# Peptides against a protein of PDB entry 5OK6, part 82

Target 1, 215 residues: chain A of PDB entry 5OK6
Amino acid sequence: ELPGLDSQWRQIENGESGRERPLRAGESWFLVEKHWYKQWEAYVQGGDQDSSTFPGCINNATLFQDEINWRLKEGLVEGEDYVLLPAAAWHYLVSWYGLEHGQPPIERKVIELPNIQKVEVYPVELLLVRHNDLGKSHTVQFSHTDSIGLVLRTARERFLVEPQEDTRLWAKNSEGSLDRLYDTHITVLDAALETGQLIIMETRKKDGTWPSAQL

## One batch from the design tools (peptide; made by RFdiffusion4, then SolubleMPNN)

Design b2_p18_2_s3 (from b2_p18_2, 7 letters changed)
Fold by OpenDDE base, seed 4:
Structure b2_p18_2_s3 (fold): chain B 215 residues (1-215), chain A 18 residues (1-18)
Amino acid sequence: as target 1 above (215 residues)
Amino acid sequence: SSWEVTEEDRELQAKMLA
């Protein structure tokens, strides 16, 4: 059942648990398409529950570039294309109005950058491959705050690399050459890794040599 | 995968395996 309009407004827009609440690292936030949200605002501010301004179900279709992977369009801007809601507020709206059939929620995490918390709307999708079998790839999402060490561990896990096998990462750069990711403690951001970038996991040979030793 | 391995990637592979 839909709460009263004033109650809806207070639950979604209040500074404690609503849209304007402080960001906290690790929390889930959700994107809501701006036009829908503005329609909802108009509806709840209008004071008439029977108003023609009823927003209907949440529809984020315009935020997606595809309905297969549900990838967001590039260049979306907070406040222009979407609003961010904390999980509680999102779940309220979904419970009240529903979500368009078949659409996944657009869940994102708050990350901590050196001087700011932000919702990471665009995490980095890396194309993970093995040096000896490029035909088998895994696209994996990482936070900009994730370490290269996590990328390596994830690659090892996805490719079922045995613990005794020694591995390292290379990134294909914009020039089409390979840069070795030497420092596993730096972040994806620090390494300037980008969505769609090829990451090659090299496995050390049984003789103790690296395949790339001749590069 | 949403991303495809390019011919350039295969050339890089060939160099790594050489």
Scores: peptide ipSAE 0.052, ipTM 0.727, DockQ to the pose 0.542
Fold by OpenDDE base, seed 1:
Structure b2_p18_2_s3 (fold): chain B 215 residues (1-215), chain A 18 residues (1-18)
Amino acid sequence: as target 1 above (215 residues)
Amino acid sequence: SSWEVTEEDRELQAKMLA
């Protein structure tokens, strides 16, 4: 049975775990399609549980570009396309109304940027390749707050690079040239890496030379 | 941005091996 309409409203909007709660780094938030959320608001504010304004199951279908990988559409805007809810509020709504069958929740993390905390709706998806492997790539998701060092370690792990092998990263820039990622302590954001950007892991030759020394 | 390695990207990789 659904909680009372006033209780729902208070729990989702005004509760300690409501929509208006402060963001905290590392916490999970969830996207809810805006129209559904507005329908829910109208329902719970209407005061009639039997109202024709009942929102039904949560359906985020319009936020996805595909139902295979469940990737978000590009350019979605908070408050226009979706609402962000903290995990507790999301789980309440799902428990009360359900989620569309087969549709995954759109979970995102709060990240801490230099001057602000935000929900990272669009993490960076990098295309990792080896300089010496023309046929194999790994798409890996990173936070903007992840270090280049993490990207490098992840690339090494994905390509099963032996610990004794020395490796470094290059990013393909917008001009089609390669920029070396020298500093492994800077973030993905600081390096201005973007989704779909090609990241080449170069492995040092056994003779101690780098393949790129010939470029 | 391509989610797959393009021919241009392969050519770029090949230059690193040359």
Scores: peptide ipSAE 0.030, ipTM 0.670, DockQ to the pose 0.535
Fold by OpenDDE base, seed 5:
Structure b2_p18_2_s3 (fold): chain B 215 residues (1-215), chain A 18 residues (1-18)
Amino acid sequence: as target 1 above (215 residues)
Amino acid sequence: SSWEVTEEDRELQAKMLA
């Protein structure tokens, strides 16, 4: 059953638990398409539950570039294309109005950057490969706040690298050369890694030499 | 998405394996 319109407004648009609440690192937030959200605002502010302004099901179709992988379009802007809601507020709206059939929720995490908390709408998608077989790739999402050490561990896991095997990472740069990721304690952001960038995991030979020793 | 190995990537691989 739909709550009263004033109750809906108070549950979603409040500074303590709603849209305006402080961001907290690690929390989930959800994107809602701006036009739908504005229609909902107009509906609940109108005070007539039987109004023709009823927003219907949440439909985020315009935010997606594809309906296969459900990737977001590039260049979406908060407040213009979408609004961000905390998990509780999102779940209320979905419970009241529904979500368009077949569409996944657009869940994102709050990250801690130097001097700011933000919802990471665009995590970094890296293309992970092994040095000896570039044709077998794993696309994996990482936060900008994730360490290069996590990228390396993830690559080892995806390629089923045995614990005794020594591995290191290289990034293909914009000039087509390889930059070695020496420091595993820096972040994806600090390393300036970008979506679609090729990351090569090199495995040390049994003789203790590296394949790239002649580079 | 099937990432297509470019000729540049093959040259890079060849350098790494040399």
Scores: peptide ipSAE 0.032, ipTM 0.671, DockQ to the pose 0.529
Fold by OpenDDE base, seed 2:
Structure b2_p18_2_s3 (fold): chain B 215 residues (1-215), chain A 18 residues (1-18)
Amino acid sequence: as target 1 above (215 residues)
Amino acid sequence: SSWEVTEEDRELQAKMLA
């Protein structure tokens, strides 16, 4: 059942559990398309449930680049293109209005950055390749807070590297050179890795030499 | 199995590591 308009407003905008509540690392937040949200605001602020301002189902179609992979468009801006809602508020709106048929929720995680929590709307997409076959790639998403060690483990898993094989990572920089990712304990952010960046996994040879040592 | 690095891979690696 649809709650009263004042109750809807209080649930979604309530500073304790609503849109303005503090971010907490690891929590899920959801994107809502700005036009829909503004229509909802107008509806609930109008005080008339029978008004022509009824927002209908949540429709995030304009936020997606495609309906196959459900990738977000690049360059979306909070407060302009979308609003962020905590999971509780999102689930309330979905229960009240529904979500457009076939659209997935746009769930994102709160990450802990140095001295700030942020909803990570755009995780880093890395292009993982092997040193000896740059033509075979795996695109994988990582959080900015994920370790280089996780990137390495993920690359090993995607390329079915045997546990006994020794591997290390290189990143192709903006100059076209390769930077070796020596420290596996630093984050993707600390390593300044960016979406679309080529990450090369080098595998140690059976003779104990590295392919890159022949360069 | 030791990953066989092709000559093309070596040239590309050399160019990328230079």
Scores: peptide ipSAE 0.027, ipTM 0.605, DockQ to the pose 0.089

Design b2_p18_2_s4 (from b2_p18_2, 9 letters changed)
Fold by OpenDDE base, seed 1:
Structure b2_p18_2_s4 (fold): chain B 215 residues (1-215), chain A 18 residues (1-18)
Amino acid sequence: as target 1 above (215 residues)
Amino acid sequence: PSHEVTEEDRELEALMNK
């Protein structure tokens, strides 16, 4: 049974777990398609539970570019295309109205950037490859706040690199050249890495030379 | 998924693997 309309409004908008609550790093937030959310607002503000403004199931279909990988469309704008809700509010709406059958929730994390907290709607998807087989990629998602050290560790794990093997990263830049990622303590953001960017893991040769020494 | 290797990527691969 649906809660009273006023209770729904208070819980989603005005509660300690409402839409307007402060962002906290590491917390999960969820995207809700804007038109659905606006219809819900109109429904709960209308005061008639039997009104024709009933929003039905949450349907985020317009936010997805495909129904296979469930990737978001590029260039979605908060407040125009979607609304962000904290996990508690999202779960309430889903429990009350349901989610479209087979559609996954659009969960995102709050990240802390140097001067702001935000929901990271678009994490960075990197194409991890080995220097000797650029055609075999592992697409891995990283936060902008993740370190290059994490990218390197992830690449080593994905390629089953033995602990004794020495490795380093290169990024293919927009000019087609390779930029070496020297500092492993900087973030993905600091390194200006972008979605779809090729990240090359170079493995040191047994003779102690680097493959890139020939570049 | 396999990355679609560009000709530039092949050249880079060839340079790194001589």
Scores: peptide ipSAE 0.194, ipTM 0.828, DockQ to the pose 0.674
Fold by OpenDDE base, seed 5:
Structure b2_p18_2_s4 (fold): chain B 215 residues (1-215), chain A 18 residues (1-18)
Amino acid sequence: as target 1 above (215 residues)
Amino acid sequence: PSHEVTEEDRELEALMNK
């Protein structure tokens, strides 16, 4: 059953638990398409439940680049293309209005950057490969706040590398050369890794030599 | 998924596997 319009407004648009609440690292937030959200605002502010301004089901179709992988379009802007809601507020709206059939929720995490908390709308998608088969990639999403050590562990897991095998990472740069990722304690952001970038995992030979020793 | 291997990638692969 739909709550009263004033109750809906208070549950979604408040500074403690709604849209205006402080961001907290690790929490889930959800994107809502701006036009739908503005239609909902107009509906609940109008005070008439039978109004022709009823927003219908949440439809985020315009935010997606594709309906196969449900990737977001590039260059979307908060407040222009979408609004961000905390998990509780999102779940209320979905419960009241529904979500368009077949569309997944657009869930994102709050991350802690050196001077700001933000919802990470665009995590980094890296192409993980092995040094001996660059054509076989695993696409994996990482936060900008994830360490290079996590990227390396993830690559080892995806390629089923045994614990006794020694491995290291290289990034293919824009010049087509390889930059070695020596420091595993820096972040994806600090390493300036970008979406679509090729990350090569090199495995040490049984003789103790590296394949790239001649580079 | 298969990455589109460039000529540069083949050269790099060849260098890393000598």
Scores: peptide ipSAE 0.272, ipTM 0.852, DockQ to the pose 0.572
Fold by OpenDDE base, seed 4:
Structure b2_p18_2_s4 (fold): chain B 215 residues (1-215), chain A 18 residues (1-18)
Amino acid sequence: as target 1 above (215 residues)
Amino acid sequence: PSHEVTEEDRELEALMNK
């Protein structure tokens, strides 16, 4: 059942689960398409539950570039294209109005950057490959705050690398050359890794030599 | 999923696997 309009407004805008609440690292926030959200605002502010301004189900279709992988369009701007809601507020809206059939929620995490908390709307999608089979990729999403060590561990897991096998990472740069990711403690952001970038996991040979030692 | 291997990728693969 739909709560009263004033209750909806208070829960979503001004409550402990409100849109304006402080960001906290690790929390889930959700994107809501701006036009739908504005329609909802108009509906709940109008004071008439039978108003023609009823927003209907949440429809984020315009935020997606594809309905296969449900990737967001590039260049979406908070406050223009979407609003961010904390998980509780999102779940309230979904409970009240529903979500368009077949659309996944657009869940994102709050990350902590050196001086700011931010909802990471665009995590980095890396193409993980092995040095000897560049044609077989695993696309994996990482936070900008994730370590290169996590990327390496993830690559090892995806390729079923045995614990005794020694591995290291290379990034294909924009010039088509390979940059070795020496420091595994730096972040994806610090390494300037970008979405769609090829990350090559090199495995040490049984003789103790690296395949790339001849580069 | 398969990445579309570029010519550069093949060259890199060849270099790394020499």
Scores: peptide ipSAE 0.283, ipTM 0.860, DockQ to the pose 0.562
Fold by OpenDDE base, seed 2:
Structure b2_p18_2_s4 (fold): chain B 215 residues (1-215), chain A 18 residues (1-18)
Amino acid sequence: as target 1 above (215 residues)
Amino acid sequence: PSHEVTEEDRELEALMNK
């Protein structure tokens, strides 16, 4: 059953539990398409439940670039294209209005950056490759807060690297040169890794030499 | 998905795999 309009507004916009609540690292937030959200605002602010302003089901279709992988369009802006809601508020709206059939929720995590919490709408998509076959990539998403060590472990897993094989990472930079990722404890953000960047996993040769020793 | 290998990538690959 739909709550009263004032109750809906208070649940979703309440500064303690609603849209304006403080971000907390590790929490899930959800994207809501801005036009739908504005229609909802108009509906609940109108004070008439029988009004023609009923928003219908949540429809985030305009936020997706495809309906196969459900990837977001690039360059979406908070407050312009979408609104961020905490999980509780999102679940209320979905329970009240429904979500468009077949659409997944757009769930994102709050990450802790230096001196700020942010909802990570766009995780970093890295192209993981092996030093001996740069054409065969695994695209993997990472948080900006993920360690280079996680990227390395993920690359090893994707390429089925045996535990006894030594590996290390290189990033192809914008100048086309290879930057070695020496410190595996720094984050993807600290390493300035970007979406679409080629990350080369180098495997140590059986003779104990590195392929890159010739660079 | 396959990465589109640039000429630079081929040169790097060739250098690393000599």
Scores: peptide ipSAE 0.196, ipTM 0.831, DockQ to the pose 0.621

Design b2_p18_3_s1 (from b2_p18_3, 8 letters changed)
Fold by OpenDDE base, seed 2:
Structure b2_p18_3_s1 (fold): chain B 215 residues (1-215), chain A 18 residues (1-18)
Amino acid sequence: as target 1 above (215 residues)
Amino acid sequence: SAEDARFKAELEAIAAAA
């Protein structure tokens, strides 16, 4: 059941769980296509539930680049292409208006950066490979706040590396050369890793030497 | 080893294709 228009406005815009709510790390927020949201604003601010300004169901189709993996288009801008809502507000809107059939919600997490909280709309997708089989990649999503250590652990897990095997990471840089990721305590952001970047896991040989030592 | 040689060759190819 649709609540009163004023109640909708207060709940979504001005409530403790509204769009102006402070960001908290780890919380889920959702993207809403801007034109739909503006239509909703016009509807609820108009004060007439019978108005022709009814927004209909939420449709984020224009935010997606594909309907297979439901990846977002690149370069979307908050306030221009979409609005961010906290989980509670999103769920209210979905319950009131519905979501386009077959379309998934666009859920993102709040991350803690050194000086700010931010909804991470574009996590980093890395291409993980082994040094001895560069043709077989695993695409894995990471937060900018994830450590290189987590990337390494994830790579080890994906490639079923035994605990006794020693491994280390290399990143292909923009110049096409390889940079060794020495410090596993820095973040993906600190290492300036980007989506689509190739990350090579090198495994130490049984003789105690590294394959890269012969380069 | 053959593995080392392959690794080197692939890395060189990656660098060259950049």
Scores: peptide ipSAE 0.029, ipTM 0.656, DockQ to the pose 0.730
Fold by OpenDDE base, seed 5:
Structure b2_p18_3_s1 (fold): chain B 215 residues (1-215), chain A 18 residues (1-18)
Amino acid sequence: as target 1 above (215 residues)
Amino acid sequence: SAEDARFKAELEAIAAAA
């Protein structure tokens, strides 16, 4: 059952717990397709629950580039293509109107960047491979705020590397060469890693030498 | 591309030395 139109507006469009609330690192926010949201606004502002402006179920289809992996289209812009709602507000709308059958929610996290909080709509997807098995890659999503150390640990976990084995990372650069990721304390953002970039995990030999020393 | 070919050569060298 739908609550009163004024109640809906107050739950969603407010500065304390709704759309305008402050961003807090680690919290989940959700994307809502802009046209649907505008239709909802018109509906609740109209004051007639039986109005022809009823928005129907939430449909984010136009935000997805595919319905298999449910990846977002590139270049979407907040306020033009979608609006962001905190988890509580999103769940209210879903409970009131439903979500299009088969569509997953578009959940994103608030991250802390230097001097600003932001909902990270586009995390970085990296292609992780081993130096001696280039045929198998693991695509893993990382935040721009994640450290290179986390990328390395993740690679080790995905490839089932034993704790006693020493590993390090290389990245394919824009010139088609390999760059060492020496500093594991900098972030993915600081390292300027991009979606689709190949990251190679090199494993140290038993004799203590690195395979790359033979280059 | 030429860039990919160079990168592949580097990777192959690393793999061969493993």
Scores: peptide ipSAE 0.031, ipTM 0.668, DockQ to the pose 0.080
Fold by OpenDDE base, seed 1:
Structure b2_p18_3_s1 (fold): chain B 215 residues (1-215), chain A 18 residues (1-18)
Amino acid sequence: as target 1 above (215 residues)
Amino acid sequence: SAEDARFKAELEAIAAAA
């Protein structure tokens, strides 16, 4: 059941629990297409529940680059293309107006960056490969706050590396050469890794030598 | 690109040494 218009406004845009609430690391927020949200605002501010300004169901179609993988378009800007709502507010809107059939919600997490919390709309997608099988890649998403150690562990898991096998990571740099990722404690952000970047997992030989030592 | 070619060569060298 749809609440009163004033109640909707307070519930969704309340500065303490709504759109304007402080970001908290680990919380889920959701993207709502800007035009729909503005239509909703106009509707609830109009004071007439039967007005022609009724927003209809939430439709984020314009935010997606395709309806297969439901990837976001690149370069979307908060406040221009979408608004961010905390999970509670999102679920209220969905319950009241519905979400376009078959369209997934766009859920993102709040991450803790140095001196700031941010909803991570674009996590980093890395292309993981083994040094000896470059033709087989795994695309994996990581937060900017994830450690290189997590990237390494993830690569080991995806390639079924045995615990006794030693591995290390290389990244293709902007100059087209390989940079060794020595420090596994720094974050993806600190390492300046980017979406689409190739990450090579090198496995130590049984004789104790590294394949890259021959370069 | 030249950069890609260089990177590919490095990768191939690593792969060949494995």
Scores: peptide ipSAE 0.031, ipTM 0.657, DockQ to the pose 0.079
Fold by OpenDDE base, seed 3:
Structure b2_p18_3_s1 (fold): chain B 215 residues (1-215), chain A 18 residues (1-18)
Amino acid sequence: as target 1 above (215 residues)
Amino acid sequence: SAEDARFKAELEAIAAAA
């Protein structure tokens, strides 16, 4: 059953637990299409539950580029295309109004950047390959706040590298050349890695030499 | 090894295209 309109407004918009509450790293937030949210605001502010301004089911269709992989369109802007809600608020709205049939929620994580918390709407997708088999790639999603060390560990896991094997990473830069990722403690953001970028994992030889050292 | 040679060739090709 739908709660009273004032109760809905308080639960979703209150400054302590609602839409405007401070972001906390690691929390899940959800995207809501802007027009639907504005319709909901008008409905609850109108004071009439039987009003023609009833927003209906949440429908984020316009935010998706496809209905197969449910990828977001590029270039979406907070406050213009969508509104961000904390998990509790999102689940309330879904329970009250429903979500369009077959449409997944758009869940994103709060990340800690150097001077600000932000919901990471667009994480980085990297193309991981081995130096000895460039034809087999793994596309893996990373946060901008993930370390290069995590990228390396992930690559090792995906390619089933044995623990005793030593590995390191190279990135293909915008100029088409390869840059070695020496510091594994810096983040994906610090390394300026971008979606679609090729990352090559090099494996050390049994004789202790690196394949790239023969250049 | 053949793997090393291939990797070297790829790296050299990338460097040359830079």
Scores: peptide ipSAE 0.031, ipTM 0.643, DockQ to the pose 0.522; fails the geometry check

Design b2_p18_3_s3 (from b2_p18_3, 9 letters changed)
Fold by OpenDDE base, seed 2:
Structure b2_p18_3_s3 (fold): chain B 215 residues (1-215), chain A 18 residues (1-18)
Amino acid sequence: as target 1 above (215 residues)
Amino acid sequence: SAEDEAFRAALLEAEAAA
């Protein structure tokens, strides 16, 4: 059942769990396509529940580049293409209006950056490979705030590396050069890793030598 | 592949330059 229009507005826009609430790291926020949201605003501000301004169910179709993996289009801008709502507000809207059939919610996490909290709309997708099989990649998603250590651990897990095997990472740069990721304590952001970037896991040989050391 | 060899070469070069 739809609550009163004023109640909807207060709950979503001005409530403690509304659109303007402070971001907190680890919390889930949801994207809502801007045109739908503006239609909803017009509806609830109009004061007539029987008006022709009824927004219908939430439809984020225009935000997706595909309906298989439900990946977002690149270059979407907050306030232009979508609005961000905290989980509580999102769930209210979904309960009131519904979500387009078969369409998943667009859930994103708040991350803590050095100076700000931000909803991470575009996490980093890295292509993990082994030094001896560069053609076989595993695509894995990471937060910009994840450590290189986590990337290394994830690579080791994906490639079923034994605990006794020593490994290290290299990143392929856009110009084709390779940089060794020496410091595993820095973040993906600090290392300037980007979506689609190749990350090479090098495994130490049984003789104690590194493949890259054999010049 | 030729690409794999190029990357291996780049890996070796990167290590040498480090």
Scores: peptide ipSAE 0.041, ipTM 0.688, DockQ to the pose 0.111
Fold by OpenDDE base, seed 4:
Structure b2_p18_3_s3 (fold): chain B 215 residues (1-215), chain A 18 residues (1-18)
Amino acid sequence: as target 1 above (215 residues)
Amino acid sequence: SAEDEAFRAALLEAEAAA
């Protein structure tokens, strides 16, 4: 059963647990398509639960570029294309109105950047490859706040690199050159890595030489 | 470094050949 309209508004829009609550690193937030949300606002503000302004089930279809991988369209803007709700508020709306059949929730994490928290709507998808087999890639998602060390560890795991093997990373930049990622303690953001970027894992040879040193 | 430049060139060639 749907709660009263005023109760719905208070649950979703309040500054303590709703849309206006402070962001906290590591928490899950959810995207809601803007037009649906505005329709919901109009409905609950209208004061008549039998109003023709009933929003129906949540439908985020216009936010997706495809219904296979359920990737978001590029260039979506908060407040224009979607609103962000904390997990509790999202789950309330889903319980009240439902979510379009077969459509996944758009869950994102709060990350901490210098002097600000932000919902990371677009995590970075990197193409991980080995230096000796550039044709075989693993696409892996990372946060902008993840370290290059994590990227390296992830690459090692995906390529089943033995613990005794030494590895390092290179990034293909927009100019078409390769930049060595020397510092593994910096973040994906600090390294200016972006979605679709090729990351090459170089493995040290058994003789102790690097493949790159013989070129 | 000279090493980095050489590796860049080799990797780019390998990628172009793939």
Scores: peptide ipSAE 0.128, ipTM 0.759, DockQ to the pose 0.121
Fold by OpenDDE base, seed 3:
Structure b2_p18_3_s3 (fold): chain B 215 residues (1-215), chain A 18 residues (1-18)
Amino acid sequence: as target 1 above (215 residues)
Amino acid sequence: SAEDEAFRAALLEAEAAA
């Protein structure tokens, strides 16, 4: 059952637990299409539950580039294209109004950057390959705050590398050159890695030599 | 191996482009 309009407004917009509450790293937030949200605001502010301003089901269709993989369109802007809600507020709205049939929620995580918390709407998609099989790539998503060490561990897991095998990473830069990722403690952001970038995992040979060292 | 050579070639091309 729909709660009273004032109650809806308080649950979603209050400064302590609503849309404007402080971001906390690791929390889930959800995207809501801006026009729907504005319609909801008008509805609850109007004070008439029987008003023609009823927003209907949440529909984020305009935020998706496709209905197969449910990837977001590029270049979406907070406050213009969508509104961010904390998980509790999102679940309230879904329970009250419903979500368009077959459409998944757009869940994103709060990350901590050096000077700010931010909802990471666009994580980095890297193309992981082995040095000896450059034609077989695995696309994996990473946070900007993930370490290069995590990228390496993920690559090792995807390629079923044995624990005793030694590995290291190279990144193909915008100029087409390969840069070795020496420091595994820096983040994806610090390394300036971007979506679609090729990351090569090099495996040390049994004789103790690196494939790249024979140059 | 041939695959190692391909990787080394990619590295050399990168150095030449630098």
Scores: peptide ipSAE 0.226, ipTM 0.784, DockQ to the pose 0.424
Fold by OpenDDE base, seed 5:
Structure b2_p18_3_s3 (fold): chain B 215 residues (1-215), chain A 18 residues (1-18)
Amino acid sequence: as target 1 above (215 residues)
Amino acid sequence: SAEDEAFRAALLEAEAAA
């Protein structure tokens, strides 16, 4: 059952727990397609629950580039294509109106950047490979705030590297060259890594030599 | 190994292209 229209508005459009609440790092927020949200606003502001302005189920179809991997279209803009809601507000709307059958929620995390919090709508997708099998990539998503050390640990886990094996990373740059990622304490953002970029994990040989050292 | 050599070749080609 739908709550009263004024109650719906107060639950979603407020500065403490709704759309206007402060961003906090690590919290989950959800994308809602802009046209649906505007229709909902018109409905609840109209004051008639039986109005023809009833928004129906949440439908985020226009935000997705595909219905297989449910990846977002590139270049979506907050306030134009979608609105962001905190988890509580999102769950209220879903409980009241439902979500289009088969569509997953579009959940994103708040991240802490220098001097600003933001919802990271577009995390970085890196192509992880081993130095001895460059043709087999594993796509893994990382936050811009994740360290290169985390990328390395993730690569080690994905490739089932034993703890005693030593590994290091290379990145293929825009010029086609391979650059060593020496500093594992900097972030993905600081290293200027981009979606679709190839990251090569090199494993040290049993004899203590690196495959790349025999140049 | 042949795979290690291929990796080194890729590094050299990349450096030469830079």
Scores: peptide ipSAE 0.229, ipTM 0.783, DockQ to the pose 0.464

